Peptides against a protein of PDB entry 1EMU. Designs and how they scored, part 125

Target 1, 132 residues: chain A of PDB entry 1EMU
Amino acid sequence: PPYLKWAESLHSLLDDQDGISLFRTFLKQEGCADLLDFWFACTGFRKLEPCDSNEEKRLKLARAIYRKYILDNNGIVSRQTKPATKSFIKGCIMKQLIDPAMFDQAQTEIQATMEENTYPSFLKSDIYLEYT

## One batch from the design tools (peptide; made by RFdiffusion4, then SolubleMPNN)

Design b2_p28_7_s3 (from b2_p28_7 with D4E A6R P14E D18N A19S D22E)
Fold by OpenDDE base, seed 2:
Order: sequence, then structure tokens, then C-alpha cells
Structure b2_p28_7_s3 (fold): chain B 132 residues (1-132), chain A 28 residues (1-28)
Amino acid sequence: as target 1 above (132 residues)
Amino acid sequence: LEEELRSLFPDASEEVQNSLVEVFLPEF
């Protein structure tokens, strides 16, 4: 069943909407649902190809991601991303150089945080164990 | 517009989609 695949890899968990929902519920109780939301924000943003008609939209999306997750020093995403990574993103926003890959490093760092901390804890949680 | 924003995250759960719509919608 799918829940067994979730225990094999974070990738399998994030490829399943039921798994995502359960994991997010756990993260919300831990006060770190923003990790997951940010991860998906980066993925969705990267898929939007740059072109003249998308320029304004892409800038608005990038600015929103930056303001919500990077700029907030009290946020879990900001605390789990390196200063150099945040500085690079800030530079892109200020210069209005909105490359599809501008959040890739931040997404990698947040994914590592989930792999090392919240994902293992989720597999030991009552939420997951009671689901199985 | 909300559905357009949700369409950027087709593989996410509804809860994630709704959260991100709340983040992005004010910028439009």
C-alpha cells in the first residue's frame, strides 16, 4: 500500500496527495508547515517558463515567495536557509532578474531539512502510525 | 485567478494549494 512507500523515501511521500496531506497535518502541529508549502512553491515557480507574456506574473510570484518565506526572519524557512542563499534570492528580486532556477538552492536546503528532521519524526508520529 | 494559481501546483494537496493561493493572491 502507498503508506509503505512513504516510509521508503520522502520522494514517494511527496508524490502522493494523501501522503502530502497527512505529512502537512503533522508539520502544522510541529509549527513548520511552511517547509512543505515553500517546497511546492519553488517547484511550481520553476515550471513557469520565462516569456514576455509571463514576465509580470513571474515577478509577482517570485516576490510573494520571497516576502512570505525568505524575508521573514522568524519563519522556519528563513531559519533553515543559508544567509548566502537568501542574499542571492534578495539580489534577484532587487535586480528583477527572475530566473526559473532562482529558488533551486533554497529548495534543496529545505528538502534537506525535511529529510533530516521532520520526515523521520513523521514516520514515528502517532499521525502516521495510526494511519497504517 | 485562484484556479489559475492552483494550476501551478497540480501535484500538491488541496491544503498546500490553498495555502499558496493565500500567499500569491495579494500580489495580483
Scores: peptide ipSAE 0.813, ipTM 0.971, DockQ to the pose 0.964
Fold by OpenDDE base, seed 1:
Structure b2_p28_7_s3 (fold): chain B 132 residues (1-132), chain A 28 residues (1-28)
Amino acid sequence: as target 1 above (132 residues)
Amino acid sequence: LEEELRSLFPDASEEVQNSLVEVFLPEF
């Protein structure tokens, strides 16, 4: 069953909407659902190909991600991203140089945080174990 | 616009999509 695949890798968990739902429920209880939301935000943003017609849209999206997750020093994403990474993103926003990959390093760092902490904890949680 | 924003994250759960829409919608 899918829940066994979820225990094999975070990637498998994030590829399954049921898995995502359970994982997010767990993260929300831990006060860190923003990790998951940010991860998907970055993925969605990167997939939006740049062109003349969507330049303003991409800027608005990038600014929203920045304001919500990077700029807020009290947020879990901000606390789990390195200063240099956040500084780079800020620079992109200020320069309005919105590369599709501008959040890649931040996403990598947040993914590592999940891999090392919240994902293992999820697999030991009542939420996951009761589902099995 | 909301549906357009939601469509950017087709692989995410409904809960994630809703959360992200709330993040992005105010910028438009």
Scores: peptide ipSAE 0.815, ipTM 0.972, DockQ to the pose 0.966
Fold by OpenDDE base, seed 5:
Structure b2_p28_7_s3 (fold): chain B 132 residues (1-132), chain A 28 residues (1-28)
Amino acid sequence: as target 1 above (132 residues)
Amino acid sequence: LEEELRSLFPDASEEVQNSLVEVFLPEF
C-alpha cells in the first residue's frame, strides 16, 4: 500500500498527494509546515523558464519567496538555511538576477533538514501510525 | 490569478497550493 512506499523514502512521500497532506499536518503540529511549502515553492519557481513574457512574474515570485521564508529570521526556513545561502539569495533579489536555480541550494538545505529530522519523526508519529 | 498560481505546483497538495497562493498574491 502507498503508506509503505512513504516509509521507503521522502521522495515517495512527497510524490503522493495523500502523503503530502498527512506530512503537512504533522509539520503544522511541530510548527514547521513552512519547510514543506518552501520546498514546493522552489520546485515550482525553478520550472518557470525565463522569457520576455514572464520576467516580471518571475521577479514577483522570487521576491515573495525571499520575504516569506528567507528574510524572516524567526522563521524555520531561515533558521535552517546557512547565512551564505541566504545572502546569495538576497543578492539575487537586490540585483534582480533571477536565475531559475537561485533557490536550489536553499531547497537542498531544507530537504536535508526534513530528511534528518522531521521525516523520521513523522514515521514515528501518531498521525502516520494511526493511518497505517 | 489564484488558479494561475496554483498551476505552478501541480504535484503539491491542495493545502500546500493554498498556502503558497497566500504567499504570492501580495506581490501581484
Scores: peptide ipSAE 0.812, ipTM 0.971, DockQ to the pose 0.968
Fold by OpenDDE base, seed 3:
Structure b2_p28_7_s3 (fold): chain B 132 residues (1-132), chain A 28 residues (1-28)
Amino acid sequence: as target 1 above (132 residues)
Amino acid sequence: LEEELRSLFPDASEEVQNSLVEVFLPEF
């Protein structure tokens, strides 16, 4: 069943909307749902192809991601991303150089945070175990 | 606009989509 695949890898969990829902519920209880939201934000953003018609839209999206998750020093995403990574993103925003990959390093760092902490904890949680 | 924003994250759960819409809407 799908829940067994979720235990095999974080990627398998994030490929299943039911798995995502359960994982997010767990993350909310832990006060770190922003990790997951940010991860999906980065993925969605990267898929937008740069072009004349998308330039303003992409800038708006990038600014929103930056302001919500990177700029807020009280947020868990900000706390779990390296200063150099946040500085790079800030630079992109200020220069209005919005490369599709501008959040890649931050996403990698947040993914590592989930892999090392919240994902393993989820697999030991009542939410997951009761589902099995 | 909300549905357009949600369409950017088709692989995410509804809850994730909703949270992201809340993040992005103010910027538009």
Scores: peptide ipSAE 0.811, ipTM 0.971, DockQ to the pose 0.967

Design b2_p28_7_s4 (from b2_p28_7, 8 letters changed)
Fold by OpenDDE base, seed 5:
Structure b2_p28_7_s4 (fold): chain B 132 residues (1-132), chain A 28 residues (1-28)
Amino acid sequence: as target 1 above (132 residues)
Amino acid sequence: LEEEIRSLFPEASEEVQESLVEVFLPEF
């Protein structure tokens, strides 16, 4: 069943909307749902290819991601990203250099946080175990 | 506009999409 695949890898979990929903519920209880939301935000942003008609939209999206997850020093995403990574993103926003890959390093760091901490904890949680 | 934003994250769950709509909509 799908829940067994979720235990095989974080990738398998995040490839299943039911798994994502369950994982997010767990993350909310742990006060770190922003990790997952940010991860998806970065993925969606990267898929928008730059073109003349998309520049304004892409800038607005990038600013939103920055303000919500990077700028807030008390947020979990900000605390789990390196200062140099956050500084780079800030620079891109201020210079309006909105490359599709501008959040890649931050996304990698947040993914590592999930892999090392929240994902293993999820597999040991009552939420997951009661679902199985 | 909300549906346009949601369309950027078709692989995400409804809850994730809802959260991201709240994040992005104020910028538009």
Scores: peptide ipSAE 0.802, ipTM 0.968, DockQ to the pose 0.964
Fold by OpenDDE base, seed 4:
Structure b2_p28_7_s4 (fold): chain B 132 residues (1-132), chain A 28 residues (1-28)
Amino acid sequence: as target 1 above (132 residues)
Amino acid sequence: LEEEIRSLFPEASEEVQESLVEVFLPEF
């Protein structure tokens, strides 16, 4: 069953909409839902290939991600990303140099946070255990 | 426009998509 695959890897969990839903519910209770939302935001952003017609759209998306998750010093994403990483992103935004990979390092750091902390906790949670 | 935004995250759950729409839609 899918829930067994979820316990095998975070990748398997995030590859299943039901798993994502349960995981997000858990994260929300822990005050960490932004970790997951940010992760997906970065993935979606990276898939937008640069072109003349996409320039304004990509800039708007990047600014939204930056303002919501990076600039907010009280947010979980900001607290779980390195200062140098946040500084780099800020620089890209200020210079309007919007490379598809500009959030890659931040996404990696947030993924590591989930792997090390929230994902293992999820597998021990009542939400997951009662689902199984 | 909302559907256009959602189309960026087809693999995400409904709840994630809702959250991201709230983040992105105001910017347009």
Scores: peptide ipSAE 0.800, ipTM 0.968, DockQ to the pose 0.947
Fold by OpenDDE base, seed 3:
Structure b2_p28_7_s4 (fold): chain B 132 residues (1-132), chain A 28 residues (1-28)
Amino acid sequence: as target 1 above (132 residues)
Amino acid sequence: LEEEIRSLFPEASEEVQESLVEVFLPEF
């Protein structure tokens, strides 16, 4: 069943909307839902390829991600990303150089945080275990 | 515009999509 696949890898969990929903519920209780939202934000942003008609839209999206998750020094995403990573993103925003890969390093760091901490905890949580 | 934003995250759950709409919509 799907819930067993979720225990095999974080990737399997994030490929299943039911799994995502349960995981997000858990993360929200832990005050860490932004980790998951940010991860998806980065993925979606990267898929929007640059072109003349997308320039303003991509800048707005990047600015939103930056302001919500990177700029807030007390936010979980900001606390779990390295200063150099955040500085690079800030630079891209200020220079309006919006490369599709500009959040890749931050997404990698947040994914590592989930892999090492919240994902294992989720598999031990009452939320997951009661679902099984 | 909301649907356009949601379309960027088709693999995300409804809850994630709702959260991201709230994040992105104010910037447009």
Scores: peptide ipSAE 0.799, ipTM 0.968, DockQ to the pose 0.960
Fold by OpenDDE base, seed 2:
Structure b2_p28_7_s4 (fold): chain B 132 residues (1-132), chain A 28 residues (1-28)
Amino acid sequence: as target 1 above (132 residues)
Amino acid sequence: LEEEIRSLFPEASEEVQESLVEVFLPEF
């Protein structure tokens, strides 16, 4: 069943909407739901190819991601991203150089945080174990 | 517009999509 695949890899969990829902519920209890939301925000943003018709939209999205997850020093995403990574993103926003890959390093760091901490904890949680 | 935002994250759960709509919609 799908829940067994979720225990095999974070990739399998994040590729299943039911798994995502359970994982997010767990993260919310831990005060870390922003990790997952940010991860998906980066993935969606990267898929928008730069062109004249998308420029305004891409800038708005990038600013929103920056303000919500990077700028807030008390946020879990900000605390789990390196200062140099956040500085690079800030530079892109200030210079209005909105490359599709501008959040890639931050997304990598947040994915590592989930792999090392919240994902293993999720597999030990009552939410996951009672679902199985 | 909300559906347009949601369409950027088709593989995300409903809860993630709702959260991201709240983040992005005010910017438009």
Scores: peptide ipSAE 0.799, ipTM 0.968, DockQ to the pose 0.954

Design b2_p28_8_s1 (from b2_p28_8, 10 letters changed)
Fold by OpenDDE base, seed 3:
Structure b2_p28_8_s1 (fold): chain B 132 residues (1-132), chain A 28 residues (1-28)
Amino acid sequence: as target 1 above (132 residues)
Amino acid sequence: SVKIEKVPSPVEEYILEELLEEEEKEEE
């Protein structure tokens, strides 16, 4: 069953809508939902193909992601990303150089945070165990 | 039991749409 695949890898969990729902619910209880939301924001942003018609949209989205997750010094995403990574993102925003991969490093760092902490905890959580 | 909140699919599109709305509101 899918829940067994979720225990094999975080990737499998995040590829499953039910898995996402359970994991996000768990993260909300832990006050860490921003980790997952940011991860998905980065994924979605990277999928947007740069073109003249969506230039403004992409810039606005980049700014939104930056302000919500990176600029918030008290936020969990900000605390779990390297200063150099945050500085790079800031630079992209200020220069309006909005490459689809501009959040890749930050996403990697947040993914590592989930892999090392919240994902293992989720597999031991009541919400996951009750589902199994 | 814990209530499971369902997230719209695709999740990334849902999140981006919310972010865009928030950004546009702040710029006004």
Scores: peptide ipSAE 0.681, ipTM 0.923, DockQ to the pose 0.937; fails the geometry check
Fold by OpenDDE base, seed 2:
Structure b2_p28_8_s1 (fold): chain B 132 residues (1-132), chain A 28 residues (1-28)
Amino acid sequence: as target 1 above (132 residues)
Amino acid sequence: SVKIEKVPSPVEEYILEELLEEEEKEEE
């Protein structure tokens, strides 16, 4: 069953709609759902190909992601990203150089955080165990 | 048991739409 694949890799969990729902519910209980939301925000942002018709939308999204997750010093995403990474993102926003890959490094760092902490904890959680 | 909240699919599109809505509300 799919839940066995979720225990094999975070990738398998995040590629499954039911797995995402369970994992996000768990993260909300732990007060760290922003880790997953940020990860998906980065994925969605990267999929938006730059063009004249979506330039304003991409800039707004980049600013929104930056303000919500990176600029908030008390946020878990901010605490789990490197200063140089946050500085790079800030630079992109200030210079209005909005490359689809501008959040890639931050996404990698947050993914590592989930791999090392919240994902293993999820596999030991009542939510996951009761689902199995 | 814990109530599971279903997330719309695709998740990344849902998250981005929520971000834009929040941004718009902050501007008002």
Scores: peptide ipSAE 0.683, ipTM 0.923, DockQ to the pose 0.859; fails the geometry check
Fold by OpenDDE base, seed 5:
Structure b2_p28_8_s1 (fold): chain B 132 residues (1-132), chain A 28 residues (1-28)
Amino acid sequence: as target 1 above (132 residues)
Amino acid sequence: SVKIEKVPSPVEEYILEELLEEEEKEEE
């Protein structure tokens, strides 16, 4: 069953819509749903192909991601990303150099945080165990 | 027990749409 695959890898969990829903619910309980939302924001942003018609949209999205998750010093994403990574993103925003991969390093760091902390905790949580 | 909230699919598009809406409101 799918729930067994979720325990095998975070990737399997995030490829399953029901798994995402359960995991996000758990993260909300822990006050750290921003980790997952940021991760998906980065994925979605990278999928946007740069072109003349969507340059403004991409800039707005990059700014929104930066303001919500990186700039907020009290946010969990900000606390779990390295200063150099946040500085790089800030630089991209200020210079309006909006490469599809500009959030890749931050996404990697947040993914590592989930792998090391929230994902293992989820597999031991009541919400997951009751689902199994 | 906590109610499970279904996340719209695809998740990344949903998240980006919400962010864009928030950004546009802040600029008003």
Scores: peptide ipSAE 0.683, ipTM 0.923, DockQ to the pose 0.855
Fold by OpenDDE base, seed 1:
Structure b2_p28_8_s1 (fold): chain B 132 residues (1-132), chain A 28 residues (1-28)
Amino acid sequence: as target 1 above (132 residues)
Amino acid sequence: SVKIEKVPSPVEEYILEELLEEEEKEEE
């Protein structure tokens, strides 16, 4: 069953709609749902192919992601991303150089945070155990 | 037990749409 794959790979968990729902619910309880939301925001942003017609939309999205998750020094995403990574993103925003991959390093760092902390905790949580 | 919240699919599209809505509200 899918829940067994979730225990073997975070990727498998995030590819499953039920897995995402369970994991996000758990993260909300832990006050760190922003980790997952940011991760998905980065994934969605990277999927947007740059063109003349969506330039304004992509810039708005980049600014929104930056302001919500990176600029907020009290936010968990900001605390779990390196200063150099945040500075790079800021630079992209200020220069309006919006590459689809501009959040990749930040996403990698947040993914590592989840892999080391929240994902293992989820597998030990009542939410997951009751589902199995 | 904890109530499980369903997330719209695809999740990444849902998250981006929510971000855009928040951004538009801040501009007003």
Scores: peptide ipSAE 0.683, ipTM 0.923, DockQ to the pose 0.889; fails the geometry check

Design b2_p28_8_s2 (from b2_p28_8, 10 letters changed)
Fold by OpenDDE base, seed 5:
Structure b2_p28_8_s2 (fold): chain B 132 residues (1-132), chain A 28 residues (1-28)
Amino acid sequence: as target 1 above (132 residues)
Amino acid sequence: SVKIEKLPSPIEEYILEKLLEEEEKEEE
C-alpha cells in the first residue's frame, strides 16, 4: 500500500497527494508547514520557463518567496537555511537576476532539514500510525 | 483531532498562485 512506500523515502511521500496532505497536516501541528510550502514553491518556480511574457510574473514570484520565507528571521525556513544561501537569493532579487535555479540551494537545505527531522518524526507520529 | 486538509493539485501551482496574490495585495 502507498503508506508503506511513504516510509521508504521522502520522495515517495511527496509524490502522493494523500501523503502530502497527511505530512502537511503533521507539519502544521509542529508549526513548520512552511518547510513543505517553501519546498513546493521552489519546485513550481523552477518549472516556469523564462520568456518575455512572464518576466514580470517570475520577478514578483521570486520576491514573494524571498519576503515570505527567507527575509523573515523568525521563520523556520530562514532558520534552516545558511546565511550564504540567503545572501545569494537576496542578491538575485536586488539585481533582478531571476534564474529558474536561484532557489535550488535553499530547497536542498530545506529538504535536508525535512529528511533529518520532520520526516522521521512524521513516521513516528500518531497521524501516520493511525492512518496505517 | 485535527482534520486533514487536502490542497489543490498541482500543489506547487497552488502555492505560487497564493504567493502572487499576497504579493499583489501588499503593493496596494
Scores: peptide ipSAE 0.661, ipTM 0.914, DockQ to the pose 0.834
Fold by OpenDDE base, seed 4:
Structure b2_p28_8_s2 (fold): chain B 132 residues (1-132), chain A 28 residues (1-28)
Amino acid sequence: as target 1 above (132 residues)
Amino acid sequence: SVKIEKLPSPIEEYILEKLLEEEEKEEE
């Protein structure tokens, strides 16, 4: 069953809609759902191909992601991203150089945080164990 | 019991749409 694959890798968990729902519920209980939301925001942003018609939209999105997750010093995403990474993102926004990959390093760092902490905890949680 | 919140698919598009809504609201 799918829940066995979820225990094999975080990638398998995030590729399953039911897995995402359960994991996000767990993260909300832990007060760190922003980790997952940011991860998906980065994925979605990277999928947007730059063109003349969506330049303004992409800039607004980049600013929104930055303001919500990076600029908020009290947020878990901000605390789990390196200063140099946050500075790079800020620079891109200030210069209005919005490359599809501008959030890649931040996404990698947040993914590592989930791999090392919240994902293992999820596999030990009541919500996951009761689902199995 | 624990409530399970299911988000629209694709989730990444949903998240971005919500971010845009929040951004536009803050600018008003």
Scores: peptide ipSAE 0.663, ipTM 0.915, DockQ to the pose 0.824
Fold by OpenDDE base, seed 3:
Order: sequence, then structure tokens, then C-alpha cells
Structure b2_p28_8_s2 (fold): chain B 132 residues (1-132), chain A 28 residues (1-28)
Amino acid sequence: as target 1 above (132 residues)
Amino acid sequence: SVKIEKLPSPIEEYILEKLLEEEEKEEE
């Protein structure tokens, strides 16, 4: 069953709608849903192919992601991303150089945070165990 | 039992849409 695949890898969990739902619910209870939301924001942003028609939209989105998750010093994403990574993102925003991959490093760091902490905890959580 | 929260799919698009809305409001 799918829930067994979720225990095999975070990727399998994040590729399943039910898995995402359960995991996000767990993260909300732990006060760290922003980790997952940021991860998906980065994924979505990277999927937006640059073109003349979406240039302004992509810039706004980049700013939004930056302001909500990176600039917020009280946020868990900000606390779990390296200063150099945050500085790079800031630089891209200031220069208006909005590459689809500009959040990749930050996403990697947040993914590592989930892999090391929240994902293992989720697999031991009541919400996951009750689902199994 | 614990209530689960379901979001629109694909979730990444949903999140981006919400972020864009928030950004536009803050710029006003």
C-alpha cells in the first residue's frame, strides 16, 4: 500500500496527495508547515518557464517567496536556510535576475531539514500510525 | 481521530497563487 512507500522515502510521500495531506497536517501540529509549503513553492516556481508574458508574474512570485519565507527571521524556513543561500536569493531579487532555479539551493536545504527531523517524526506520529 | 487537511491539486500551483495574492496586496 502507498503508506509503506511513504516510509521508504520522502519523495514517495511528497508524490502522493494523501501522503502530502497527512504530512502537512502533522507539520501544522508541529508548527512547521512552512517547510513543506516553501518546498512546494520552490517546485512550482521552477516549473514556470520564463517568457515575456510572465516576467512580471515571476518577479512578483519570487519576491513573495522571499518575503514570506526567507526574509522572515522568525520563520522556520529562514532559520533552516544558510545565510549565503538567503543572500543569493536576495541578490537575485534586487537585481531582478529571476532564474527558475534561484530557489534550488534553499529548497535542498529545507528538504534536508525535513529528511532529518520532521519526516522521521511523522513516521512515528499518531496520524501516520492511525492511517496504517 | 485527527482531521486531515486537503489542499487543491497541484499543491504547488495553489501555494503560488496564494503567495501572489498576498504579494499584490502588500504592494498596494
Scores: peptide ipSAE 0.660, ipTM 0.914, DockQ to the pose 0.875
Fold by OpenDDE base, seed 2:
Structure b2_p28_8_s2 (fold): chain B 132 residues (1-132), chain A 28 residues (1-28)
Amino acid sequence: as target 1 above (132 residues)
Amino acid sequence: SVKIEKLPSPIEEYILEKLLEEEEKEEE
């Protein structure tokens, strides 16, 4: 069953809608759902092709992602991203240079955080074990 | 038992949509 693959890799978990739902529920209980939301925000942002019709939308999205997750010093995403990474993102926004890959490094760092902490905890959680 | 919230698919598009909505509300 799919839940066995979820225990084999975070990638398998994040490719499954049911897995995402369970994992996000767990993260909400732990007060760190922003890790997953930010990760998906980065994925969605990277998929938006730069063009004249998307320019305003992409800039607004970049600002929104920055303000919600990076600029919030009390947020878990901000605490788990490197100062140089946050500075780079700020620079892109200030210069209005909105490349699809501008959040890639931050996404990598947050993914590492999940791999090392919340993902292993999820596999030991009551919500996952009861689902199996 | 724990209540599981199902999110619209693709989730990344849903998250971005919500971010834009929040941005719009902050501007008002």
Scores: peptide ipSAE 0.663, ipTM 0.914, DockQ to the pose 0.851; fails the geometry check

Design b2_p28_8_s3 (from b2_p28_8, 9 letters changed)
Fold by OpenDDE base, seed 4:
Structure b2_p28_8_s3 (fold): chain B 132 residues (1-132), chain A 28 residues (1-28)
Amino acid sequence: as target 1 above (132 residues)
Amino acid sequence: SVKIEKVPSPIEEYILEELLKEEEEEEK
């Protein structure tokens, strides 16, 4: 069953709609759902191809992601991203240089955080164990 | 029992739309 694959890799978990739902529920209970939401925000943002027609939307999204997750010093995403990474993102926002890959490094760092902490904890959680 | 919140698919599109909504509300 799919839940067995979820235990094999975070990638397998995040590729499954039910897995995402369970994991996000767990993260919300732990007060760190922003890790996953930011991760998916980065994924979605990168999929938006820059063009004249969506430039304003992409800039607005980049600003929104920055303000919600990076600028919030007390937020878990901000605490789990390196200063140089946050500084780079800030620079992109200030210069309005909105490359689709501008959040890639931050996403990588947040993914590592999930791999090291929340994902292993999820596999030991009541939510996951009761589902299995 | 734990209440499992269902998230619209694709989740990344949902998250981005929610971000835009929040951004628009903050601008008001």
Scores: peptide ipSAE 0.681, ipTM 0.922, DockQ to the pose 0.851; fails the geometry check
Fold by OpenDDE base, seed 3:
Order: sequence, then structure tokens, then C-alpha cells
Structure b2_p28_8_s3 (fold): chain B 132 residues (1-132), chain A 28 residues (1-28)
Amino acid sequence: as target 1 above (132 residues)
Amino acid sequence: SVKIEKVPSPIEEYILEELLKEEEEEEK
């Protein structure tokens, strides 16, 4: 069953709608759903191909992601991203250099945080164990 | 018991749309 694959890798969990639902519910209980939301925001942003017709939209999205998750010093995403990474993102926003990969490093750092902390905890959580 | 909330699919599109709404409100 799919829940066995979820225990094998975070990638398998995040590639399954039911897995995402369970994991996000768990993260909300832990007060750290922003980790997952930011991760998916980065994924969605990277999928947007830059062109003349969506330049304004991409800039607005980049600003929104930055303001919600990076600029908020009290947020878990901000606390789990390195200063140099946050500074780079800020620079991209200020210079309006909106490359599809501009959030890649931050996404990697947040993914590592989930891999090392919340993902293992999820596999030991009541919500996951009751589902199995 | 835990209530499982289903997320809209694709989740990344849902999140980005919500972010855009918030950004547009802040620009006003």
C-alpha cells in the first residue's frame, strides 16, 4: 500500500495526495505547516516558464513568497534558512531578476529540515500510525 | 481522532493562487 512507500522516502510521501494531506495535517498540529507550503510554493514557482506575458505575475509571486516566508523573522521557514540564502532571494527581488531557480537553495534547506525533523516525527505520529 | 483536511490539487497551484491574492491586497 502507498503508506509503506511514504515511510521509504519523503519524495514518495510528497508525490501522493493522501500522503500530502496527512503530512500537512500533522505539520499544522506541530505549528510548522509553512515548511511544506513553502516547499510547494517553490516547486510551483519553478514550473512557471518565464516569458513576456507572465513577467509581472512571476514578480508578484516571488515577492509574495519572499514576504510571507523569508522576510518574516518569526516564521519557521525564515529560522530554517541560512542568512546568505535569504539575502540572495532579497537581492533577486530588489533587482527584479526573477529566475525560476531563485528559490532552489531555500527549498533545499527547508527540505533538509523536513528530512531531519518533521518527516521522521510524522512516521512516529499517531496520525500516521492510525492510518496504517 | 484527527480530522484530515484534503488539500486542493495540484497543491502548488493552490498555494500560489492564495499568495497572489494576498500580494494584490497588499499592493492597494
Scores: peptide ipSAE 0.676, ipTM 0.920, DockQ to the pose 0.929
Fold by OpenDDE base, seed 5:
Structure b2_p28_8_s3 (fold): chain B 132 residues (1-132), chain A 28 residues (1-28)
Amino acid sequence: as target 1 above (132 residues)
Amino acid sequence: SVKIEKVPSPIEEYILEELLKEEEEEEK
């Protein structure tokens, strides 16, 4: 069953709509749903192919991601990303150099945080265990 | 017990749409 695959890898969990729902609910209880939301924001942003017609939209989205998750020093995403990574993103925003991959390093760092902490905790949580 | 919240699909598009709405409201 799918829930067994979720325990084998975070990737399998995030490829399953039910898995995402359960995991996000768990993260909200832990006060760290922003980790997952940021991760998916980065994924969605990278999927937007640059073109003349969507330049303004991409800039707005990049700025929104930066302001919500990176700029807030009290936020969990900010606390779990390295200063150099945050500075790079800030630089891209200020210079309006909006490459599809500009959040890749931050996404990698947040993914590592989930792999090391929240994902293992989820597999031991009442939400997951009761689902199985 | 906490109810499981269904996430809109695809989630990445949902997240981006919400971010864009928030950004537009802040610009007012």
Scores: peptide ipSAE 0.680, ipTM 0.923, DockQ to the pose 0.851
Fold by OpenDDE base, seed 2:
Structure b2_p28_8_s3 (fold): chain B 132 residues (1-132), chain A 28 residues (1-28)
Amino acid sequence: as target 1 above (132 residues)
Amino acid sequence: SVKIEKVPSPIEEYILEELLKEEEEEEK
C-alpha cells in the first residue's frame, strides 16, 4: 500500500495527495507547516516560465514568498535557512532579478530540515501509525 | 482521532494562489 512507500522516502510521501494531507496535518500540530508550504511554493514558482505576460505575477509571488517565509525572523523557515541564502534571495528581490531557480538553495535547505527532523517524527506519529 | 485536512491539487498551485491573495490584501 502507498503508506509503505511513504516510509521509504520523503519523495514518495510528497508525491502522494493522501500522504501530503496527512503530513501537513501533522506539521500543523507541530507548528511547522510552513516548512512544507514553503517547499511547495518553491516548486510551483520554479514551474512558471518567465515571459512578458507573467513578469508582474512572478515578481509579486517572489516578494510574497520572501516576506512570508524568509523575512520573518520568528518563522521556522527563516530559522532553518542560512544567512547567505536569505541574503541572496533578498538581493534578487531588490534588483528585481527573478530567476525561476532563485529559491532552489532555500528549498534544498528546508528539504534537509524535513528529512532530518519532521519526516522521521511523522513516521513515529499517532496520525501515521493510526492510518496504517 | 486527528481530523485530516485535505489540500487542493496540485498543492503548489494552491499555495501560490493563496500567497497572491495575501499579497493583494496587504496592498489595500
Scores: peptide ipSAE 0.679, ipTM 0.922, DockQ to the pose 0.895

